# Peptides against a protein of PDB entry 5IXI: the designs that were tried, part 19

Target 1, 141 residues: chain A of PDB entry 5IXI
Amino acid sequence: TPLLDASSLEYLFAQGQYDLVKCLAPIRDPKTEQDGHDIENECLGMAVLAISHYAMMKKMQLPELPKDISYKRYIPETLNKSIRQRNLLTRMRINNVFKDFLKEFNNKTICDSSVSTHDLKVKYLATLETLTKHYGAEIFE

## One batch from the design tools (peptide; made by RFdiffusion4, then SolubleMPNN)

Design b1_p11_3_s2 (from b1_p11_3, 6 letters changed)
Fold by OpenDDE base, seed 2:
Structure b1_p11_3_s2 (fold): chain B 141 residues (1-141), chain A 11 residues (1-11)
Amino acid sequence: as target 1 above (141 residues)
Amino acid sequence: SQIDKLLSLFK
């Protein structure tokens, strides 16, 4: 895995977010139903990383984030459309679980300061490689 | 649980 300087990492992180959301880097095809759920969870995890990075960059605590903060703008548009078509209880559960996860992760990143924005970018890009069909191969090989 | 699965992504 080649080393990336700070500016290159920042660029790749921003581009990776865009590519994931816009499905330019499409998520991999599920092998099973459970694999499909795992993929969705990975996408939600990506949203946590992205939001946490945003909060850290803006020097904001979680309560200071917009009240309507959600995964919606940080996951693939195709997945977002799929979730929106699910029943109310399912959507509520996803929202609640995500918010709880975001809160817990944010405590470890912003409050504890044990995780840096650099770490988040690296984790994000590394996950992109495994989550998507072809993305990241050139970066991490 | 879903929470556990999500948390495992960061271990």
Scores: peptide ipSAE 0.140, ipTM 0.788, DockQ to the pose 0.411
Fold by OpenDDE base, seed 5:
Structure b1_p11_3_s2 (fold): chain B 141 residues (1-141), chain A 11 residues (1-11)
Amino acid sequence: as target 1 above (141 residues)
Amino acid sequence: SQIDKLLSLFK
């Protein structure tokens, strides 16, 4: 894995977010139903990373984030459409789980300054490699 | 947990 300068990392991080959301870097096919669930959770994790990075860059604390902050803009569009078609209880559960996920992650990272924006970008891209079918090969070859 | 998995990537 090559070392990336700050500018290159910033570019790749931005491009990676775009590719994930727009499904230009398609998510890998699930091997089982549980694997599909894990993939969705990974996507939600990607949203947590992206939102946390945004918050750090804007020097925002968790209470300063919009109360209706959501994963919707930070996950693959196909997954977002799928979630919208699920029943109300399922959608409510996903929303609540995500909010708890985001809160817990921020409490353990942003609040104690244990993680930097640099770290988040690296983790985002690394996860993108494992989550998508072939995108990672272009980043780390 | 998933949070722990994410955090482990930074340690």
Scores: peptide ipSAE 0.177, ipTM 0.816, DockQ to the pose 0.535; fails the geometry check
Fold by OpenDDE base, seed 4:
Structure b1_p11_3_s2 (fold): chain B 141 residues (1-141), chain A 11 residues (1-11)
Amino acid sequence: as target 1 above (141 residues)
Amino acid sequence: SQIDKLLSLFK
């Protein structure tokens, strides 16, 4: 991983979130059905990282976040549209799984102060590199 | 689990 100063890391993290959501950095093509599920889970993980970072920056605990906080605005728009087309039970399952995911991550990281916003940025960008087709190639080379 | 995988990134 290249060394980045704080300002550069902040910029890249913000830009990376934008690129992922707006599909400017498109996610990689699934090779199998299972790979598709893995990609979706990775995207949900990205949402957990992004929301956790937001909460930490705002010095908010998870219960203090808006009730409508969800993965929807933190995942690729194409994936969000796809999920919205799924049946109610599937969408409910995804919502519940994500909420549990976020809660457990919060309990094991934010609440313990074992993870910093810096750490979240680094891991977000690192995951973004592997999740997307060509993102970060010039940065990580 | 997916959570464990995500948490392992910080080890």
Scores: peptide ipSAE 0.176, ipTM 0.815, DockQ to the pose 0.580
Fold by OpenDDE base, seed 1:
Structure b1_p11_3_s2 (fold): chain B 141 residues (1-141), chain A 11 residues (1-11)
Amino acid sequence: as target 1 above (141 residues)
Amino acid sequence: SQIDKLLSLFK
């Protein structure tokens, strides 16, 4: 993987978030039903990474995050629409699981300070490369 | 990495 300077990494991270959400970098097709579930979980993980990065950049603590913070703005719009069409119990479960994941991850990132914003950006972009169909090939070649 | 361990929570 080529060495990226801070400015380039920041740009790619921002662009990657935009491309994922707007489906300009579409997520890969699931090979199996379980693969589809794994892909959705990865997308939710991407939301956790993005939110945690935002919180760290803004020097925000977990209690300072909006109580209604959600994955909706941080996952592919197609997936968001799909989730919105699922039944209430399923949506509630997803919301609860996401909040638990976010809380736990933030405890290990913001509170512990063991993970930097740089680490989050690198992992985000690396995950984009594996999660999407064609994204990141030129970055990691 | 530590991040990979934490991301395993989503799988």
Scores: peptide ipSAE 0.091, ipTM 0.762, DockQ to the pose 0.151

Design b1_p11_3_s3 (from b1_p11_3, 6 letters changed)
Fold by OpenDDE base, seed 1:
Structure b1_p11_3_s3 (fold): chain B 141 residues (1-141), chain A 11 residues (1-11)
Amino acid sequence: as target 1 above (141 residues)
Amino acid sequence: SLIDKLLSKFD
């Protein structure tokens, strides 16, 4: 597998985030109802990756993260709109799960330093390839 | 869990 230099990886990571959120790289159609749930979870995972990367790049500590940090700006806008239309209990559950997810992941990235920003970018792009309809074909050919 | 799946990708 060809290696990407730092500048190329940084560019692709930034562009990938933009494309995912703005739905320029639309998420793939679910094959089943469970697949749809898995896709949603993958999107939430992408948000965790993006937020953690941001925190690491800014050398932020966990207490410095906003208490109201949310996935809203880091997932596809279509999915965000969908979630906002769900009932209160569902939204609360998603929020709680995400917060716990982010907290635990940040322990492994910021606190333990076991994951680098490079690793996050690679994982983000790799997941983006599997998550979206056409994006991966262009980047990973 | 979701967190386990994500973390396992970095092993």
Scores: peptide ipSAE 0.095, ipTM 0.757, DockQ to the pose 0.537
Fold by OpenDDE base, seed 3:
Structure b1_p11_3_s3 (fold): chain B 141 residues (1-141), chain A 11 residues (1-11)
Amino acid sequence: as target 1 above (141 residues)
Amino acid sequence: SLIDKLLSKFD
């Protein structure tokens, strides 16, 4: 991949978040049921990256994150609509998995300071390229 | 796990 300066990376990261959530960069079609599950998990991972980046930029710690924080506004709107249509037990499971995921990740990033905001942006954009149909092809191919 | 996969990218 080509080298990006700090300002370019910041711009692409912000735009990438918007494109993913608004489905301007649509996620790829699943090939199997398991592939669909993997795609969903990757989207939840993207939400963790985005939230963690926000927390780090604001110099926030885990106790400062709102208790009702969720993946809902950090995943593709199409996926969010799909999840909302699932039964209560399934939605509760997803919520619990996400909360545990976010907590564990933040322990390794915010608390330990082992991951920088730069690292999060790079990981986000790299995952976005593999998760979506054609996004970033000119940059990451 | 999913967490391990994500965290392994930063080790």
Scores: peptide ipSAE 0.134, ipTM 0.785, DockQ to the pose 0.531
Fold by OpenDDE base, seed 4:
Structure b1_p11_3_s3 (fold): chain B 141 residues (1-141), chain A 11 residues (1-11)
Amino acid sequence: as target 1 above (141 residues)
Amino acid sequence: SLIDKLLSKFD
């Protein structure tokens, strides 16, 4: 597989986000309960990557992000619906964990410039490959 | 932690 140029990477990253959220590239079936939890965490991680990339592209600092920013529009719609069905305390926990996750990650990306937008796109697509059923094969084979 | 796992992948 040849190395992707910048334009191709940008296209695949954008399309990958769309496919994941719209469930056109469905996430893999969990093998165990723990695996299901891991998949959920990976999806939340994908949201952090996507949001951080957006913030960096817009040259925004973390405080400039909407205070009510959430994972909801950056994870598979099926998972979002599932989370919405959980009780308030569980949803609060998820929200708090995500916000802490996003804050810490943005310290390493936007603030410290330790990670570039290029790195985020690569990591996003790499994770997408492992997270979805068939999408990785379509991209990398 | 989850954040550590994600960050470690960029090291």
Scores: peptide ipSAE 0.099, ipTM 0.758, DockQ to the pose 0.549
Fold by OpenDDE base, seed 5:
Structure b1_p11_3_s3 (fold): chain B 141 residues (1-141), chain A 11 residues (1-11)
Amino acid sequence: as target 1 above (141 residues)
Amino acid sequence: SLIDKLLSKFD
């Protein structure tokens, strides 16, 4: 993996978020139903990374995060549409799991400063490479 | 867990 300076990394991170959400970098096709579930979890993980990065950049603490914060703005639009079509109980479960996920991640990263914004950007781009069909080749070739 | 998988990638 090539080393990027801070400005380049910031740009690529922002562009990567845009490409993922707008499906310009489409996620890979699932091989099985379980693989589809794993892909969804990876997308939710990407949302956690993006939100945590935002919170750290704004110097926000956990209590300052909106109580109704959601993954909706941080996952592929196609996946968001898919989730909205699922039954109420499923959607409630996803929302609750995500909120617990975000809280626990922030407790282990932001609260103890074990992870930096730089680390989050690197992890985001690395995950994006494995999650999408061809985006990784464009970043690291 | 999913969180553990995510955190382990920072080690």
Scores: peptide ipSAE 0.104, ipTM 0.765, DockQ to the pose 0.570

Design b1_p11_3_s4 (from b1_p11_3, 6 letters changed)
Fold by OpenDDE base, seed 5:
Structure b1_p11_3_s4 (fold): chain B 141 residues (1-141), chain A 11 residues (1-11)
Amino acid sequence: as target 1 above (141 residues)
Amino acid sequence: SMIDKLLSKFK
């Protein structure tokens, strides 16, 4: 894995977010139903990373985050469409789980200053590699 | 948990 300077990492992080959401870097095919659920959770995790990075860059605190903050802009469009077609109870559960996830992550990272924006970008790109079919290989070539 | 797995990768 090559060592990236700050500017390169910033660019790759931004491009990676775009490619994931726009499905230019398609997520891998699930091997099982449980694997599909795991992939969805990873995508929600990617949203948490992206939102947390945004909050840190804007020097926002937890109370300053919108109450209706959502994963919708930070996950693959195909997955977003899939979620919208699920029943109300399922969608409510996903929303609640995500909000709890985001809150807990920020409590343990932003509030504690234990994780930097640099760390978030690295983790995002590393996860992108494992989540997508072939995009990750291009990052580290 | 998912959060624990995510956080463990930073430690």
Scores: peptide ipSAE 0.068, ipTM 0.747, DockQ to the pose 0.512
Fold by OpenDDE base, seed 4:
Structure b1_p11_3_s4 (fold): chain B 141 residues (1-141), chain A 11 residues (1-11)
Amino acid sequence: as target 1 above (141 residues)
Amino acid sequence: SMIDKLLSKFK
């Protein structure tokens, strides 16, 4: 992997979030149904990383985040639209799983300070490479 | 769990 200075990493992280959400860097096509679920989980993970990074930058604890914090603004718009078309119980399950995920992750990041914002940016970009079709290849080559 | 997998990558 290339060595990036702090400014370059910050730029790439911001641009990567934008490209993922706006589908300028489209997620890869699922090969199987299970692969589709894996992709969705990775996208939710990306949302956790992005929100946690935001919270850390703003020096906010989880209880200080809006009660209605959601993955919706932090996942690909196409996936968000897909989830909205699912039944209420499914959407409730996804919301609950995500909130539990975010809570546990923040306990290990913001509260414990064992993970830095730098680490989150690196993990985000690394995951972006594996999640999208062609985007990461140009960054890491 | 998924979160455990994510956290393990930071260890």
Scores: peptide ipSAE 0.073, ipTM 0.747, DockQ to the pose 0.535
Fold by OpenDDE base, seed 3:
Structure b1_p11_3_s4 (fold): chain B 141 residues (1-141), chain A 11 residues (1-11)
Amino acid sequence: as target 1 above (141 residues)
Amino acid sequence: SMIDKLLSKFK
């Protein structure tokens, strides 16, 4: 893959977030039930990356993040609609898993300052490539 | 776990 300068990476990261959420870069079709779960987990991971990047850019710590922060605005709209149709207990489980995921990630990244915003952008775009049908091929073409 | 996999990319 070609080396991206800071301005190009910033642009692609912002556009990638928009394209993922708005399903302009649709996620790949699951091959099995387990594959579907893996895709959902990757989407939740993308939300963690996006939120953590935002927090780092604003120089916020975990206590400064909103208590009701959620994955809903940071995952594909199609997946969000699917999750909303599931029963209450399932949705509660997903919410708890995400909160724990975000907390653990931020403890190891934001608090330790071991990960930069640049690293998060690269990881986000790299994951976007594997998660979506064709978008990754266009980015790293 | 998925968290460990994600974190391993930055260690």
Scores: peptide ipSAE 0.069, ipTM 0.744, DockQ to the pose 0.531
Fold by OpenDDE base, seed 2:
Structure b1_p11_3_s4 (fold): chain B 141 residues (1-141), chain A 11 residues (1-11)
Amino acid sequence: as target 1 above (141 residues)
Amino acid sequence: SMIDKLLSKFK
């Protein structure tokens, strides 16, 4: 795995977010139903990473985050459309679990400062490689 | 890693 300087990492992180959301780097096809759920969970995790990175870059504390913060703009558009078609209880559960996870994660990233923005970018890109069909292989091989 | 442990909550 080649080492990336700070500027290159910043660029790749931004581009990776765009590619994931816009499905330019499409998520891989599920091998099983459980694999499909795992892929979805990974996407939600990517949203947590992206939002936390945003908050840290803006020097925002957890209470300063918008109350309506959501995964919607940080996951693949195809997945977002899929979730929107699910029943109310399912959508509520996803929203609540996501918010709780985001809160807990932000306590470790923003409050404890044990995780840096650099760490988030690296984890994001590494996950992006495994999550998508072909993306990232050139970067991490 | 710490990040992986936290992400495991979604798995």
Scores: peptide ipSAE 0.039, ipTM 0.712, DockQ to the pose 0.155

Design b1_p11_4_s1 (from b1_p11_4, 5 letters changed)
Fold by OpenDDE base, seed 3:
Formats: C-alpha cells, sequence, structure tokens
Structure b1_p11_4_s1 (fold): chain B 141 residues (1-141), chain A 11 residues (1-11)
C-alpha cells in the first residue's frame, strides 16, 4: 500500500472520525462477551486518540481541556446510546477508565512528545480498519 | 486493562 501524503492523511483522519461516530463505518459484531468488552475499550481508545490529536494541534494540555471532557462525542452513537442505558455504577466505571486512560496517554503525547499528530492519525485509521466492518479495506490491503 | 495496553503498545 502506497504511503499517503500529508493532505490525504489529514482528510482521511477527519472523515474517519465522522464515519465512526455517525456509524457510517459500523463497528464489528462481538463474537463473545469478552470481545464486546474489547470493542468498547478500543472505542474508548479511539476517543483518547481524537481528543489527544485535538489538544496537540491546539498546543493544549490537560488543564486547558474542558473539565467535563468525555468520550461521548467521540465513540459510535450506537455504543453511546447503549452505555447511557446501563446502571450508574457501570457508567461511573467506564468514565473512570476513560479519564485515567486520557490522562496517562496525554502525558505521553503532550508532555513527553513521544507521539506525533501523524502517529495518531495513522493509529486511528489503522484501528478503524480492524474495529469496523470492512472500513478502509481498499486502503490498507 | 490488558486490551487498552495492547491498543497503545505500538506507541
Amino acid sequence: as target 1 above (141 residues)
Amino acid sequence: SSSLKRFFSSF
């Protein structure tokens, strides 16, 4: 597969975020209960990537992000609806996992600068290919 | 979790 130029990568990354959230690229069906849990965690990871990319592009750090930052706007709408219907303790656990993960990752990306915005876009698109049903097959094969 | 660690292990 040919290496994408910067402009193409930027476009695909932006479109990929939209496709994931709006379920234009639907997430794959879980094969087991554990697989379903892994899919949800990967979606939380995608939210972390999207938020971190935004922060890096704006040269912002965690203290500059909204206090009520959440995964809700950055995961598939179908999954968001599912989570909202779960009990309070479950939602609290998911939120805690996300916040801890976001903090840990942003320390690495922003504070340590070990990850570039380019790396985030590549990881995001590569994960879309595995997380969703047949997304980007022509791009990555 | 192990899944999240695996998810970002490439970084």
Scores: peptide ipSAE 0.176, ipTM 0.837, DockQ to the pose 0.557
Fold by OpenDDE base, seed 4:
Structure b1_p11_4_s1 (fold): chain B 141 residues (1-141), chain A 11 residues (1-11)
Amino acid sequence: as target 1 above (141 residues)
Amino acid sequence: SSSLKRFFSSF
Protein backbone atom coordinates (compact mmCIF):
# COMPACT_ATOMS: atom_id res chain seq x y z
CA THR B 1 0.00 0.00 0.00
CA PRO B 2 1.22 3.50 -0.74
CA LEU B 3 2.09 5.86 2.05
CA LEU B 4 -0.78 8.17 2.85
CA ASP B 5 -0.65 11.36 4.82
CA ALA B 6 -3.02 11.68 7.75
CA SER B 7 -5.54 13.85 5.92
CA SER B 8 -5.70 11.50 2.95
CA LEU B 9 -6.19 8.52 5.22
CA GLU B 10 -8.97 10.28 7.10
CA TYR B 11 -10.69 11.14 3.84
CA LEU B 12 -10.43 7.63 2.46
CA PHE B 13 -11.68 6.12 5.70
CA ALA B 14 -14.74 8.35 5.74
CA GLN B 15 -15.43 7.76 2.07
CA GLY B 16 -14.92 4.04 2.49
CA GLN B 17 -17.52 3.83 5.22
CA TYR B 18 -19.98 5.69 3.04
CA ASP B 19 -19.25 3.53 0.02
CA LEU B 20 -19.67 0.30 1.97
CA VAL B 21 -22.93 1.26 3.67
CA LYS B 22 -24.48 2.81 0.57
CA CYS B 23 -23.37 -0.16 -1.53
CA LEU B 24 -21.39 2.05 -3.88
CA ALA B 25 -18.63 -0.44 -3.21
CA PRO B 26 -20.68 -3.64 -3.26
CA ILE B 27 -19.50 -6.63 -1.30
CA ARG B 28 -18.13 -9.52 -3.28
CA ASP B 29 -20.36 -12.38 -4.35
CA PRO B 30 -20.13 -15.40 -2.08
CA LYS B 31 -18.64 -18.47 -3.71
CA THR B 32 -20.14 -20.87 -1.16
CA GLU B 33 -22.53 -20.78 1.76
CA GLN B 34 -19.58 -20.67 4.14
CA ASP B 35 -18.12 -17.81 2.14
CA GLY B 36 -21.38 -15.97 2.62
CA HIS B 37 -21.11 -16.39 6.37
CA ASP B 38 -17.52 -15.18 6.27
CA ILE B 39 -18.60 -12.10 4.34
CA GLU B 40 -21.29 -11.31 6.90
CA ASN B 41 -18.81 -11.74 9.73
CA GLU B 42 -16.36 -9.45 7.98
CA CYS B 43 -19.12 -6.87 7.69
CA LEU B 44 -19.76 -7.18 11.42
CA GLY B 45 -16.04 -6.69 11.90
CA MET B 46 -16.19 -3.55 9.81
CA ALA B 47 -18.94 -2.30 12.09
CA VAL B 48 -16.75 -3.02 15.13
CA LEU B 49 -13.91 -1.04 13.57
CA ALA B 50 -16.14 1.89 12.71
CA ILE B 51 -17.74 2.00 16.15
CA SER B 52 -14.41 1.58 17.92
CA HIS B 53 -12.93 4.39 15.88
CA TYR B 54 -15.87 6.60 16.74
CA ALA B 55 -15.58 5.77 20.42
CA MET B 56 -11.85 6.48 20.46
CA MET B 57 -12.32 9.78 18.69
CA LYS B 58 -14.97 10.76 21.22
CA LYS B 59 -12.89 9.40 24.11
CA MET B 60 -15.71 7.07 25.08
CA GLN B 61 -15.46 3.66 26.68
CA LEU B 62 -17.63 0.76 25.59
CA PRO B 63 -19.95 0.98 28.61
CA GLU B 64 -20.55 4.61 27.73
CA LEU B 65 -21.94 3.71 24.33
CA PRO B 66 -25.71 3.38 24.00
CA LYS B 67 -26.94 -0.03 25.09
CA ASP B 68 -28.79 -0.31 21.81
CA ILE B 69 -25.61 0.13 19.78
CA SER B 70 -25.95 -1.95 16.65
CA TYR B 71 -24.17 -2.94 13.49
CA LYS B 72 -27.12 -1.78 11.39
CA ARG B 73 -25.80 1.63 10.39
CA TYR B 74 -22.31 0.31 9.70
CA ILE B 75 -22.95 -2.55 7.28
CA PRO B 76 -24.13 -2.56 3.67
CA GLU B 77 -27.76 -1.53 3.41
CA THR B 78 -28.52 -4.60 1.33
CA LEU B 79 -27.16 -6.87 4.04
CA ASN B 80 -29.06 -4.98 6.71
CA LYS B 81 -32.29 -5.49 4.78
CA SER B 82 -31.51 -9.17 4.38
CA ILE B 83 -30.86 -9.66 8.08
CA ARG B 84 -34.09 -7.91 9.02
CA GLN B 85 -36.00 -10.49 7.01
CA ARG B 86 -34.52 -13.42 8.92
CA ASN B 87 -36.26 -15.10 11.84
CA LEU B 88 -35.95 -13.86 15.40
CA LEU B 89 -33.50 -16.52 16.54
CA THR B 90 -31.18 -15.82 13.62
CA ARG B 91 -31.30 -12.09 14.25
CA MET B 92 -30.59 -12.68 17.93
CA ARG B 93 -27.62 -14.85 17.04
CA ILE B 94 -26.20 -12.22 14.71
CA ASN B 95 -26.66 -9.55 17.34
CA ASN B 96 -24.94 -11.73 19.93
CA VAL B 97 -22.04 -12.36 17.58
CA PHE B 98 -21.68 -8.64 17.03
CA LYS B 99 -21.91 -7.80 20.73
CA ASP B 100 -19.33 -10.43 21.61
CA PHE B 101 -17.10 -9.23 18.80
CA LEU B 102 -17.30 -5.63 19.95
CA LYS B 103 -16.71 -6.55 23.59
CA GLU B 104 -13.78 -8.80 22.80
CA PHE B 105 -12.20 -6.24 20.52
CA ASN B 106 -12.62 -3.54 23.13
CA ASN B 107 -11.17 -5.61 25.95
CA LYS B 108 -8.20 -7.08 24.15
CA THR B 109 -7.27 -4.23 21.85
CA ILE B 110 -8.79 -0.85 22.62
CA CYS B 111 -8.61 -0.99 26.40
CA ASP B 112 -5.00 -2.14 26.21
CA SER B 113 -4.21 0.83 23.96
CA SER B 114 -2.57 -1.56 21.55
CA VAL B 115 -4.24 0.05 18.55
CA SER B 116 -4.67 3.62 17.45
CA THR B 117 -7.29 5.31 15.34
CA HIS B 118 -4.71 5.18 12.58
CA ASP B 119 -4.51 1.40 12.87
CA LEU B 120 -8.29 1.11 12.70
CA LYS B 121 -8.46 3.20 9.53
CA VAL B 122 -5.75 1.14 7.88
CA LYS B 123 -7.45 -2.13 8.81
CA TYR B 124 -10.80 -0.84 7.60
CA LEU B 125 -9.47 0.20 4.21
CA ALA B 126 -7.44 -2.96 3.80
CA THR B 127 -10.53 -5.04 4.50
CA LEU B 128 -12.57 -3.03 2.00
CA GLU B 129 -10.07 -4.01 -0.66
CA THR B 130 -10.78 -7.70 -0.16
CA LEU B 131 -14.41 -7.55 0.95
CA THR B 132 -15.74 -5.55 -1.99
CA LYS B 133 -15.65 -6.33 -5.68
CA HIS B 134 -13.33 -3.68 -7.09
CA TYR B 135 -12.83 -1.08 -4.38
CA GLY B 136 -9.55 0.77 -4.23
CA ALA B 137 -7.98 -1.00 -7.15
CA GLU B 138 -6.39 2.19 -8.41
CA ILE B 139 -5.18 3.13 -4.94
CA PHE B 140 -3.68 -0.18 -3.94
CA GLU B 141 -2.05 -1.02 -7.27
CA SER A 1 -14.81 -17.84 16.21
CA SER A 2 -12.38 -18.36 13.38
CA SER A 3 -13.50 -15.11 11.78
CA LEU A 4 -12.82 -13.22 14.97
CA LYS A 5 -9.39 -14.78 15.34
CA ARG A 6 -8.50 -13.92 11.76
CA PHE A 7 -9.71 -10.39 12.34
CA PHE A 8 -7.60 -9.96 15.48
CA SER A 9 -4.52 -11.61 14.04
CA SER A 10 -3.91 -8.63 11.79
CA PHE A 11 -3.26 -6.39 14.80
Scores: peptide ipSAE 0.163, ipTM 0.835, DockQ to the pose 0.623
Fold by OpenDDE base, seed 5:
Structure b1_p11_4_s1 (fold): chain B 141 residues (1-141), chain A 11 residues (1-11)
Amino acid sequence: as target 1 above (141 residues)
Amino acid sequence: SSSLKRFFSSF
């Protein structure tokens, strides 16, 4: 991976979030049903990264975030629409899984480790390269 | 899930 200055990294991170959510960088096709589930979990993970970055930038603690914080505006719009079409139990499960992921990440990674906003941006962009079909190839080659 | 566990463990 290339060395990026802070300004470049900030720009790419913002652009990457936009591209993922707006499906300008579409997520890769699942190879199996389990792969599809893994992709969705990775998207939830991306939401956790984005929200954590936001909270850290605003110097907010997790308990200070809205109780109804959601993944919805941090995942691909196509996936969001898909989830809304699923049955109530499935949607509740996904929401609970996300909340658990966010809490787990905050407690055991953000609070217990020296993870910076810089690290979050790097991880986000690196994941975009693998999660989406062809995004970022020119950057990470 | 194992996938997300692996996702976060990469830090």
Scores: peptide ipSAE 0.176, ipTM 0.839, DockQ to the pose 0.775
Fold by OpenDDE base, seed 1:
Structure b1_p11_4_s1 (fold): chain B 141 residues (1-141), chain A 11 residues (1-11)
Amino acid sequence: as target 1 above (141 residues)
Amino acid sequence: SSSLKRFFSSF
């Protein structure tokens, strides 16, 4: 990954979150059904990164986050709308997957202090490059 | 899932 100064990285990270959620950087088209599932899971992962970054910046522990913390505001709006229209069981499963991802990431990475906010930003932006159709090419080329 | 495992394995 290219070396970015702190201000540039902060800006790009903020803009990247905005672009992902607002679908200004639309997620790539799935090639298969499994690919679509993988894309959705990566979006949940992006939510975990965003939430973890927020928590770290605020020096908050995971239990201090709202009990109803959700992926909803951290994933593409189109995906959020899609999920909302799925049946209850499916939505419960997705929520459980997200909660498991968040807990696992927190326990294995954040609580161990093995990752910094810088690392999260870099990972987030790097994932945007692959998750979205055309985002980040100018940076990572 | 496999994708998420790969996603987080980079850390």
Scores: peptide ipSAE 0.173, ipTM 0.838, DockQ to the pose 0.629

Design b1_p11_4_s2 (from b1_p11_4, 5 letters changed)
Fold by OpenDDE base, seed 3:
Structure b1_p11_4_s2 (fold): chain B 141 residues (1-141), chain A 11 residues (1-11)
Amino acid sequence: as target 1 above (141 residues)
Amino acid sequence: SKSLKEFFSSF
């Protein structure tokens, strides 16, 4: 795989976020029930990466993030619609899972500072390639 | 969670 310069990486990261949310890069079909759960968790992870990148760019810490922060605007619209149709207890569980993801990762990115914005962009694009249908194949092959 | 650990294991 070719090395991406900083400007190219920034562009692809921004475009990748848009493509994932707007389903221009649709997520792969689940092969099993567990695979479906894994896909959902990966989408929540992508939301954590996007939010954490924003926080790091703004030099913000977890307490500075909005208290009503949610995964909703950072996951595929199709998945968001699916989640909104689930029962209250399920939605509460998902909210808790997301909060746990965000809290734990922000401890590592902002508090520990062991992860850079560059690392987040690379992880985001790499996950996007495996999570979606045939996206980024020409970039990562 | 186990899934979170697996997802972020590369960091």
Scores: peptide ipSAE 0.237, ipTM 0.843, DockQ to the pose 0.550
Fold by OpenDDE base, seed 4:
Structure b1_p11_4_s2 (fold): chain B 141 residues (1-141), chain A 11 residues (1-11)
Amino acid sequence: as target 1 above (141 residues)
Amino acid sequence: SKSLKEFFSSF
């Protein structure tokens, strides 16, 4: 992982979020059906990181976040559209899994200050590099 | 999800 100053890291993190959501950095093609599920879960994980980072920057805790908080605006738009096309029960399951994980992550990792905003940015960018087809290849080499 | 837990295992 390259050494980045705070300003560079902040910029790359913000740009990375934009690129992921807008599919300017498209997610990699699944090698198997299981890989496809893993990719979706990684995207949901990216949403957790993004939301948690937002909350930390605003000095908000999870209970203070809007009750309708969702992964929808924090995952690739293509994936969001795909999920929205799935049946109600599937969407409910995905939403429940995400919400439960978000709560667990915040309670066990963020609230006890085990993870900083810096850590979230690094994790986000590192995952972005592997999750997407070629994004950040030159940066992380 | 097992995969989600694995994703955040480094934290």
Scores: peptide ipSAE 0.238, ipTM 0.848, DockQ to the pose 0.650
Fold by OpenDDE base, seed 2:
Structure b1_p11_4_s2 (fold): chain B 141 residues (1-141), chain A 11 residues (1-11)
Amino acid sequence: as target 1 above (141 residues)
Amino acid sequence: SKSLKEFFSSF
């Protein structure tokens, strides 16, 4: 991204995570039920990016991540609240799917280093633009 | 799900 130097990108990535989780950049309204599910999956994907970035920055291998690592601190608080109110089987499925994707994705980031922290930040911010209602207009438009 | 796979397909 020629428009953003490394320092600016780091700042925007950190701020973007905060804005997403705190719902300062609220996620877009679903147009259909399927769109709602897609939005939730995108949020879980964002959590994978954030956690993977964290692990890479700390130079931690996947087995070294806390056993209780979860999407909970990395998705919009509104979505987290919604998920917590769903039935046990649904929550178990979400947890399992997330953990599986986290493990799979970390092979690309930590194990073989095919994805850099820079790549994670760029994809995070780019996704944030489309996932939220009005975020990033001044940066990406 | 399919959506998550699509999300990471660019990597």
Scores: peptide ipSAE 0.242, ipTM 0.849, DockQ to the pose 0.641
Fold by OpenDDE base, seed 5:
Structure b1_p11_4_s2 (fold): chain B 141 residues (1-141), chain A 11 residues (1-11)
Amino acid sequence: as target 1 above (141 residues)
Amino acid sequence: SKSLKEFFSSF
């Protein structure tokens, strides 16, 4: 992986978020049902990364995050539409799992300071390479 | 949940 300076990393991170959400970098096709579930979880993980990065950049504490914070703005629009079509119990489960994980991760990142915003951006971009069909090949190959 | 934790295991 080539060395990225801070300004380049910021640009790529911002562009990557846009490309993922707008499906300009479409997520890969699932190989199995379990793979599909893993892909969805990775997308939710990407939302956690993006939200946590935002919170850290704004110097926000965990209690300052909106209580109704959601993954909806931070996952592929196609996936968001898919989730909205699922039954109520499934959607409730997804929401609860996401919120619990977000809290746990933010406690780790904000309270323990073990993860930097730099680390979040790197992880985000690295995941885009594998989560999407062809994104990042020019950068990481 | 388990897969989500695995996703962040690199940290």
Scores: peptide ipSAE 0.239, ipTM 0.845, DockQ to the pose 0.634

